# Peptides against a protein of PDB entry 3EFO, part 172

Target 1, 262 residues: chain A of PDB entry 3EFO
Amino acid sequence: SQLADLYKSCETDALINFFAKSAFKAVLHQPLKVIREILVNQTAHMLACYRKNCASPSAASQLILPDSMKVLPVYMNCLLKNCVLLSRPEISTDERAYQRQLVMTMGVADSQLFFYPQLLPIHTLDVKSTMLPAAVRCSESRLSEEGIFLLANGLHMFLWLGVSSPPELIQGIFNVPSFAHINTDMTLLPEVGNPYSQQLRMIMGIIQQKRPYSMKLTIVKQREQPEMVFRQFLVEDKGLYGGSSYVDFLCCVHKEICQLLN

## One batch from the design tools (peptide; made by RFdiffusion4, then SolubleMPNN)

Design b2_p21_5_s4 (from b2_p21_5, 9 letters changed)
Fold by OpenDDE base, seed 1:
Structure b2_p21_5_s4 (fold): chain B 262 residues (1-262), chain A 21 residues (1-21)
Amino acid sequence: as target 1 above (262 residues)
Amino acid sequence: GLRVVSVEEGEDHVAIHLEEV
């Protein structure tokens, strides 16, 4: 159908960029509550339209997403949880203004990475391979105490270390004997010179490539206080200052779609 | 509330099965 073809031609990253800029422009003239409602309604309406006109009959308990838009809800939820669209006293006006201005100037690729960070399992690196590790979903459920993860959103870079991360990797990355010896105040990795260190640095370089901003590196040790900041970038989880988890948002969207169609 | 029970990738769509908890 013509509508099906339209959905196939839709690019989620472009849509999110559009919605983000539209919403962030609207912030100047409309209440935040109204803007959030519009975004949710737009999401629900698009998906309801697909279900009505393109999707095969399915059980009411199933949320059907077109393949081309299968990640639209998760990105939309990230947008809704952005500080620009939140009215919390813990978030300064300056921070809101700063992020608003940043996003207003971002291209499609930049905004995609900004709203949904790249999370890489560094502990799985094969030093004999030139392939980058596959990114995992941005949720605490994908972390492990034995793991080391690199997170980047185009503005910030975090190296997260589990409390039980392999001493061999710690030595390879930091040239220290153990997890306890890692200095989290450092913003640059030492040049240890072994294959693992070199590969990690290469990966970091690739991530930094073609990004308009130089990402500051933050070393994060599991169960230390600064980990709280890192967890805010696990965007599929429930936010500290509110906002739903991805799963909760899916449920919300599903209910809205059902209301539109019934 | 609802929870995700399963995710099925179809030919041209993704079906997420939700159940009430």
Scores: peptide ipSAE 0.267, ipTM 0.859, DockQ to the pose 0.889
Fold by OpenDDE base, seed 4:
Structure b2_p21_5_s4 (fold): chain B 262 residues (1-262), chain A 21 residues (1-21)
Amino acid sequence: as target 1 above (262 residues)
Amino acid sequence: GLRVVSVEEGEDHVAIHLEEV
């Protein structure tokens, strides 16, 4: 059907860009609660339409997403959890205004990365390979105390180190003997000059080159205070300020779809 | 509440199986 074809051709990243800009424009004249409700409703309506008209019959316990929109819920949840739409008192007006303005000018690719960061397992780097490591889901469940992860959202870059991260990698990256010796006040990696360091720097460079903004690097040790800031970018987890986890949002969307179809 | 039990990747769709907990 024409509808099926439409859903097959739908680009989630473009939709999220559209929804983000629409919502962030609406913030100026509509209550945040209303905006959030509209976003959820729009998501549910699109998916309900798909299920009704395009999807094969399925059990009521199933949430069916077209392949082109398989990541729509997670991105939508990220949008809903953005500080512009949360507007918690813990978030300054300036920060909300800043992010609003940034997103209003972002292209599709930029907003995609902004709402859903890249999280790369750096500890898995093959110094003999020119390929970037595969990104993992932005959730604490994907982190490892033995791992080192690079997170980037186009504005910020974090290098997260597990408490049990390999000393050899720490030495390779920071030229220090252990986790305890890492100085988290630095915003630049040292020029160590070994293959691992060079590869990491290359990866960081590649990530930076794709973005219009210079990303500040923050080095984060697991279980230290700055990790809390890092965790805010694990967008699939439950938000610090009341935002839902990805799973919770899926359930919410599913329920709303069912309500629309029954 | 609901929980995700399984995710099935089809050719043109993703089916997320939800279960009440």
Scores: peptide ipSAE 0.310, ipTM 0.883, DockQ to the pose 0.906
Fold by OpenDDE base, seed 5:
Structure b2_p21_5_s4 (fold): chain B 262 residues (1-262), chain A 21 residues (1-21)
Amino acid sequence: as target 1 above (262 residues)
Amino acid sequence: GLRVVSVEEGEDHVAIHLEEV
């Protein structure tokens, strides 16, 4: 059907860019509650339409997403959790204004990275390969105490280190003997010169490539205070200020779809 | 409440199975 073709051709990244800019424009004239409701309704209606007209019959307990929109809910949740759309006293007016203006000028590629960061398991790097490691989902559940992860959202870059990060990797990256010796005040990695260090720097360069802003590097040790800031970028988890997890949002969307179809 | 219990990748869709908890 024509509708099926439409869903197959949908570009989620373009949609989220549009929704974000539309919502961020609306905040100047509409209540935040209304804007959030509209976004959720739009998501539910779009997916309900697919289920009704394009999807094969399925159990009521299933949420069916077209392949082209399989990441729409997660991006939408990220948008809903953005400080611009949150009415929390902990969020300054300046911060909301700043992020609003940033997103209003972002292209499709920039906005998708901004709302859903790239999280790379650096500890899994093959020094013989020039390929980037496969990104993992932005959730604490994907981190490991033995792991080292690089997170980037186009504005910020974090190198997260588990408390049990391999000493050999610590040595390779920082030229220090252990996790405890890492100075988290640094914003640049040392020029160690070994293959692992070189590859990591290459990856960081690739990530920085084509981004309009230079991303400041923050070194984050697990269980230290700065990790709290880092965790805010794990967008699939529950937000600090009451934002839903991805799973919770899926459940919410599912219920709304069911209400629309029943 | 509902929770996600499984995710199945189809040819042209993703099916997320939800259960009441």
Scores: peptide ipSAE 0.305, ipTM 0.881, DockQ to the pose 0.915
Fold by OpenDDE base, seed 3:
Structure b2_p21_5_s4 (fold): chain B 262 residues (1-262), chain A 21 residues (1-21)
Amino acid sequence: as target 1 above (262 residues)
Amino acid sequence: GLRVVSVEEGEDHVAIHLEEV
């Protein structure tokens, strides 16, 4: 069907870019609550239409996503949880204005990365491999106290260190004997010169080269105060300022779809 | 509320099974 072809041709990243810019433009003229409702409704309508016209019959308890939109809910939730669309006094007007302007000028690839960061398990690096480690989901559940993770969203880069990070890796990256000795005020990794350090630097370089903005590195120790900032980029988790987790959002969308189809 | 019980990757779709908690 023509509709099925339309869904197959749909690019989620382009849609998210469009929705983001549309929403961020609307912020100037409409209440945030209304904007959020519109975004949720649009998401639900698109998916309801698919289920009604394109999807095979399924149980009412199932949320069916076309392959082209399988990640649409994830990114939509990230958009909804962005500070520009949150009505919280803890978020400064300046920060909202800044991020709004940034996104308004972002291309499709940039906005996608901005809303859903890349989270890489650095502790799993194979120094003999030229391949980047596979990204993990942006959730606390994917972190490990024994792990080291690199997060990048095109604007910020974080190196998160678990409290039980292997001393060998710490030594390899920072040339210090333990977690406690890591200086979090550093914005650059030391040139230790071992294969692990070199590979990490290479990965960071690759990530940076693909982005138009220079990302400053922030080193974050687990359970230290700056970790709270890092956790805000774990976009699948429940937001600090009232945003839903990805799972909660899926449930919300499902309910809306059911309402539309009943 | 609802919870995610399972996620099934199909050829042209993803099916997420939800249950009421």
Scores: peptide ipSAE 0.326, ipTM 0.892, DockQ to the pose 0.923

Design b2_p21_6_s1 (from b2_p21_6, 6 letters changed)
Fold by OpenDDE base, seed 4:
Structure b2_p21_6_s1 (fold): chain B 262 residues (1-262), chain A 21 residues (1-21)
Amino acid sequence: as target 1 above (262 residues)
Amino acid sequence: SDFRIEFDENGNPVGELPSPV
């Protein structure tokens, strides 16, 4: 059917870009709560329509996503959890205004990275390979106390160090003996000059390529205060300031779809 | 094709969930 073809042609990244800009424009005229409700409603309606008119018969207990939109919910949740749409006193008006303006100018590629960051396991780097490490899901469940992870969202770059990260890697990256010796106030990695350091720098360079903004590097030690900021970029998890986890959001969307169809 | 998410007795989705990665 024509409708089925439409869903097959949907590009989630484009949709999220559109929804983000629409929502961020609406912030000037409507309460944040209403905007969030509209976004959830739009998501549910789109998926309900698909289920009703396009999807194969399935149990009502299932959430049905067309393949082209299977990642719409996760991105939508990320949008809903953005500081622009959160009404919390902990978030400054300046920060909201700044991010709002940034997103309003973002293309599709920029916005998808912005809402769902890249999280790379740096501790798995093969210095003999030119391949980038495979990104992992943006969740605490994918972190390891023994690991080192690089996170980037197009605006910020974080290097997260587990408390038990390998000393040899710490030495390779920072030229210090141990985790405790790492200076988290630095915004640049030292020029150590070994293969691992060079590989990491190369990766960081690749991530920075074709990005409109220069990403500031923040070194984050696990269990230190700055980690809390880092955790906000683990977008699949529950947000510190009231944002839902990806899992919770799926439940919410599913329930709303059921309500629409019953 | 479609991606189907099942929910357990507690209302939690089960299985690997869709992700950009």
Scores: peptide ipSAE 0.706, ipTM 0.971, DockQ to the pose 0.858
Fold by OpenDDE base, seed 1:
Structure b2_p21_6_s1 (fold): chain B 262 residues (1-262), chain A 21 residues (1-21)
Amino acid sequence: as target 1 above (262 residues)
Amino acid sequence: SDFRIEFDENGNPVGELPSPV
């Protein structure tokens, strides 16, 4: 059908870019609550329409996502959790204005990375390979106390270190004896010169490549106060300022679809 | 092709959820 073909042609990254810019434009003239409701309704309506007109028969208890938009909900939740759309006093007007302007100028690739960061388990690096480690889901459940992770969203870069991260890797990266000796005030990695350090720097360079902004590096130790800032970029988890987890959002969307169709 | 998400008796999704990665 024509409608089925339309859904097949949809690109989630383009859609989320459109929704983001549309919502951020609307912020100037509409209440944030209304904008959030519109985004949820649009998501639900799109999926409800698909279920009604395109999807194969299925139990009402299931949420049906077309393959072309299977990751639309996770991105939409990330958009809804963005500081521009949140009404919290802890978020400064300047920060809102800044991020709003940034997103308004972002291309499809930029907004995709911005809303769902890359999270790389660099503790698994093979210094004999030039291949980048496979990204993991942006959730605390994917972190390990024994691990070291690099997170990047096109604007910020974080190096997260577990409390039990290997001392040999710590020494390889920072040239210090242990986790306790790592200085988190630094914004640049030292030039240690060993293969692991070089590989990490190469990865960071690749991530930075062709990005419009130079990403500031923040070193984060697990269980220290600055880790809370890092955790805000684990977008699948519940946000500090009232944003829903990915799981909760799926439940919300599913309920909304059921209400529309029943 | 469709991606189907199942929900348990408590209304929680079951299984691996769609992800960009």
Scores: peptide ipSAE 0.708, ipTM 0.971, DockQ to the pose 0.876
Fold by OpenDDE base, seed 5:
Structure b2_p21_6_s1 (fold): chain B 262 residues (1-262), chain A 21 residues (1-21)
Amino acid sequence: as target 1 above (262 residues)
Amino acid sequence: SDFRIEFDENGNPVGELPSPV
């Protein structure tokens, strides 16, 4: 059917770009609460329609996602958690306006990276390999006190260091003897010159390549104040300013679909 | 093909959830 073909042809990255721009345009003339409700409703209705008309029979207890849209919920949750759509006094008008303007001009690839950052386990680097480490899910559950992670969303770059990061890696990256000696006010990594440092710099270069904006580097130590900012980019987790976790959002969507169909 | 998410007795999803990575 035409409807089945439509769902098969859906590209989540294009959809999220469309929803983001539509929502951010609506901010100018609709209440934020209404916009958020519309986005949730649209998500639920799309999936409910698929379940009703395209999917094979299944138990009501299951959430059915077409393969082409299996990551739509996670992206939609990221969109809903964006500062532009949050009604919190802690978020300045300037920040809201700034991010709104940025997203309104983003292409599909840019918005995809923006809403779901790359999180790379740098501590697992093999200096003998030219391949980038595999990205991990954007959640605190994927971090390790012994690890070092690089996060990038096309606008910001963070180097997160666990409190128990290997001293040899600290020495390799920063040329200091220990975690405590790292200066988090730095916006650039020192040119240490060893293979590990060189590889890390190469990775950062690759990430920066073809991005429209120069990403500012922020060095973050675990359990220090700046980590709170970093954690906002762990988009699968619960947000600081009222945003739901990915898990909670799935429950919400599932509930709404059930209400629509039952 | 479809991706199916199950929910446990507490209403929490079970298994590995879809992810961009």
Scores: peptide ipSAE 0.709, ipTM 0.971, DockQ to the pose 0.873
Fold by OpenDDE base, seed 3:
Structure b2_p21_6_s1 (fold): chain B 262 residues (1-262), chain A 21 residues (1-21)
Amino acid sequence: as target 1 above (262 residues)
Amino acid sequence: SDFRIEFDENGNPVGELPSPV
């Protein structure tokens, strides 16, 4: 059917880019609450339409996503949790305005990375390999106290250090004997010169080279106050300022779809 | 094909959820 073909042709990254720009334009004329409601409704309506007209019959207990849009909900939730759309006084007007302007000019690839960051377990690096480590899901559940992770979203870069990070890696990266000695005020890694340090720097360089904006490095220690900022980029988790987790959002969407199809 | 998410009796999704990663 024509409708089925339409859904097959949909690209989630393009849709998110469109929705983001549309929403961010709308903030100039509409209340944030209304914009968020529209986005949720649009998501639910698109998926409800698919279920009704394109999908094979299934139990009401199931949420059916076309393959081309299977990651639409996670991205949509990320969009909804963006500071531009959040109605929180803790978010500065400057930050909101800044991110709004940035996204308005982003291409599809840029917005995709912006809304769902890359999270790399660099503690697992093989110094003999030239390949980048495989990214993990952006959730605290994927972090470990023994791990070191690099996060990048095209605008920000974070190096997160678990409280039990291996001393040898700390020494390799920072040339200090322990976690406690790491200076989190630095925005550049020291040139230690060992293979691990070199590889990490290479990875950071590769990530930076692929992006149009310069990303400043922020060093984050687990359980220190700045970690709260880092955790906001773990987009699948519940937001600090009341944003929904990915799981909660799926429940919400599913419920709304069911209501639409009753 | 379609991706199907199951929900348990508590309304929570079951299984691995779709992710860009």
Scores: peptide ipSAE 0.707, ipTM 0.971, DockQ to the pose 0.902

Design b2_p21_6_s2 (from b2_p21_6, 6 letters changed)
Fold by OpenDDE base, seed 3:
Structure b2_p21_6_s2 (fold): chain B 262 residues (1-262), chain A 21 residues (1-21)
Amino acid sequence: as target 1 above (262 residues)
Amino acid sequence: SDFRIEFDENGKPVGELPSPV
C-alpha cells in the first residue's frame, strides 16, 4: 500500500531533525508543555497508524515499530529531554537559546549525534589497532568503575574516569600515578607520547573531524560533582530534571497507542 | 520487517530495545 511504502521510506534521523526544528521553532509561540505533548502525540499517532493500517496482526501487549522507525522513540525521548524543551528553572535561558540556535542549523547527521551521543569504552583500546572502539549504549548501566569512556555529541566531549580506573591507563593518559592525581580542570590531555595516549588522541581527532564545531574536552571523575553534568548525556537514563528514561518513554508511547486504538 | 517490543506484567519492556548503536 501507499501508506506502507511511506513508512518504509521514512528515515528516523530525518524525522528527528524535522521534529527538533519544528519544536524549537514552536518554543517561541507555544508553551513548552504543549510542545512536548504534541511531540508525544505525533509519535503515538504515527505508530498507531502503522499498527492499524500496515502492521501484521499482533497482541495488544506488544509495541510494533516499523524497522525504519525502530529508533524513533529513543531519539524522540532525547528530544523531549533536551534543555530547550524542559520546563526547569535550573536551566538557564542562555543555555536554551544557545542550543536552540545550534539545532536550528544542524543537518541530519549533526542532530543525530547531538541527540544520541557516541560513548566509547576507551579502556578496551588495542594500541595495535587503528579501529575505533565500538560505541556502547548511552546509559550508566554500560559504564564501569574500572572503565574509561569517551563521550561526544558534536558539541561536547567528555572523558569519564571510573574510580577504579587502571593506574596504568591513568599513567598512560595523564602521566600521573593515580586517579586522585588527575586534574579535572584540564581541557587538553598531556602529550605523554606512549602508544595508548597517541591512540586516544587519534580517536579524539577522528571524532572531531568533519564536525562543524570544536568540542571542548571535559575530564570527569566518577562520583565527583561534575559527573552529574556528564550523566545528562546518558540519554537512555532518567534525566536529572524530570526527563523520562528510554524505558519509561516506551511505556508511555505504548500506552498512548493502545488508547488511540481502543 | 517490524520490531516488536514485549512488556512484562509490570508494564515494562523486556528484551533488547532498539538503539542507534
Scores: peptide ipSAE 0.716, ipTM 0.972, DockQ to the pose 0.881
Fold by OpenDDE base, seed 4:
Structure b2_p21_6_s2 (fold): chain B 262 residues (1-262), chain A 21 residues (1-21)
Amino acid sequence: as target 1 above (262 residues)
Amino acid sequence: SDFRIEFDENGKPVGELPSPV
């Protein structure tokens, strides 16, 4: 059917870009609560329509996503948890304004990365390989105390170090003997010159490539205060200020779809 | 094809969920 073909042709990244810009424009003349409700409603309606008209018969207990839109919910949740759409006093007006303006000018690729960051397990780097490490899901569940992770969203870059990060890697990256010796105030990695350091720098360079903004590097130690900022970018988890986890959002969307179809 | 998410008795999704990665 024509409708089925339409859904197959949908690009989630383009949709999210559109929804983001639409929502961020609406912030100027509509309450944030209303905007969030509209976004959820739009998501539910799109998926309900698919279920009703395009999807094969399935139990009502299932959430059915067309393949082309299977990641729409996760991105939508990321959008909903963006500081621009959150009504929290902890978020400054300046920060909201800044991010709003940035997103309003972002292309599809930029917004995709912005809403769902890259999280790379750099502790798994093979210095003998030119392959980049595979990104992992943006959730605390994917972190390890023994790991070192690089996170980037096009605006910020974080190097997260577990409390039990391998000393040899710490030495390789920072030229210090232990986790405790790492200076988190630094915004640039030292020029250590070993293969691991060079490879990490290369990866960082690749991530920075084709990005319109220079990402400032923040070194984050697990269990230190700045980690709280880092965790905000673990977008599949519950938000710091009450935003839903990806799991919770799926439940919400599913429930709303059921309501629409009953 | 479609991606189908099941929910357990507690209303929680089960299985691997869709992800950009």
Scores: peptide ipSAE 0.714, ipTM 0.972, DockQ to the pose 0.867
Fold by OpenDDE base, seed 2:
Structure b2_p21_6_s2 (fold): chain B 262 residues (1-262), chain A 21 residues (1-21)
Amino acid sequence: as target 1 above (262 residues)
Amino acid sequence: SDFRIEFDENGKPVGELPSPV
């Protein structure tokens, strides 16, 4: 059917870009609560329509996602919990305005990265490999106290260090003997010059490639205050200021779809 | 093709969820 073909051709990244810009434009004249509700409703309606008209028969208890939109919910949740759409006093007007303006000018690829960051386990780096480490899901559950992770969303770059990060890697990256010696006020990695340091810098360079903005590096130690900022970018988790986890959002979407189809 | 998410008795999704990565 024409409708089925439409869903097959759907590009989630394009949709998210569209929804983000539409929502962020609406912020100027609509209450944030209304905007969020509209986004949820639109998500539910799109998926309900698919289930009703395009999907193969399935149990009502299941959430059916077309392959082309299988990651729409996770991105939509990221959009919904973005500071621009949150009515929290902890979020400054300047921050909202800044991110709003940035997203309004983002292309499809940029917005994808912005809403769902790249999280790389750099403690697994093979210095002899030219391949980037495989990204992991943006969730605290994917972090490890023994690990070192690089997170980038096109605007910010974070180097997160677990409290039990390998001293040899710490020394390789920072030229200091231990976790405690790392200066988190640094915005640049030292030029240590060993293979691991070089590889990490190469990765950072690749991530920075083709990005419209230079990403500021923030070094984050696990369990220190700046980690709270970092955790905001673990977008699959529950937000600090009331944003839903990916899991919770799926439940919400499923419920809405069921309601629409009853 | 479709991606199907099942929910357990507690209303929580089961299995590996769709991810960009």
Scores: peptide ipSAE 0.716, ipTM 0.972, DockQ to the pose 0.864
Fold by OpenDDE base, seed 5:
Structure b2_p21_6_s2 (fold): chain B 262 residues (1-262), chain A 21 residues (1-21)
Amino acid sequence: as target 1 above (262 residues)
Amino acid sequence: SDFRIEFDENGKPVGELPSPV
């Protein structure tokens, strides 16, 4: 059917780009609460329509996602949790305006990376390999106190260090004897010159390549104040200034779909 | 093809959820 073909042809990255720009344009004329409700409704209606007209019969207790849209909910939740759409006094008008303008000009690839960052476990690096480490899910559950992670969303780059990160890696990256000696005020890594340092720099270079903006590097120590900012980019988790976790959002969407179809 | 998410008795999804990575 034409409808089935339509869903098969849907690309989540393009949809998110469209929804983001539409929502951010609507901010100028509609209350934030209304915009958020519209986005949730649109998500639920799209999936409800698929279930009703395209999907094979299934139990109402299940959430059915077409393969082409299986990651739509996670991206939609990220959009809903963006500072532009949050009604919190802690978020400055300037920050809202800034991010709004950025997203309004982003292409599909840019917005995809922006809403769901790359999180790389660099403590597992093979210095003999030219391949990037496999990205992990953007959640605290994927971090470890013994690990070192690089996060990038096209605008910001964070190097997160666990409190028990390997001293040899700390020395390799920062040329200091221990975690406590790392200066988090630096925005550039020292040129230590060992294979691990070189590999890390290479990875950072690859991530920066073909990106329209130069990403600033922020060094983050676990359990220090700046980590709270870093954690806002763990988009599958619950947001500091509101917004649901990915899990909670799925429950919300499922509930709304059931209401539409029952 | 479809991706199916099950929910447990507490209304929480079960299994590995879809992810960009």
Scores: peptide ipSAE 0.715, ipTM 0.972, DockQ to the pose 0.867

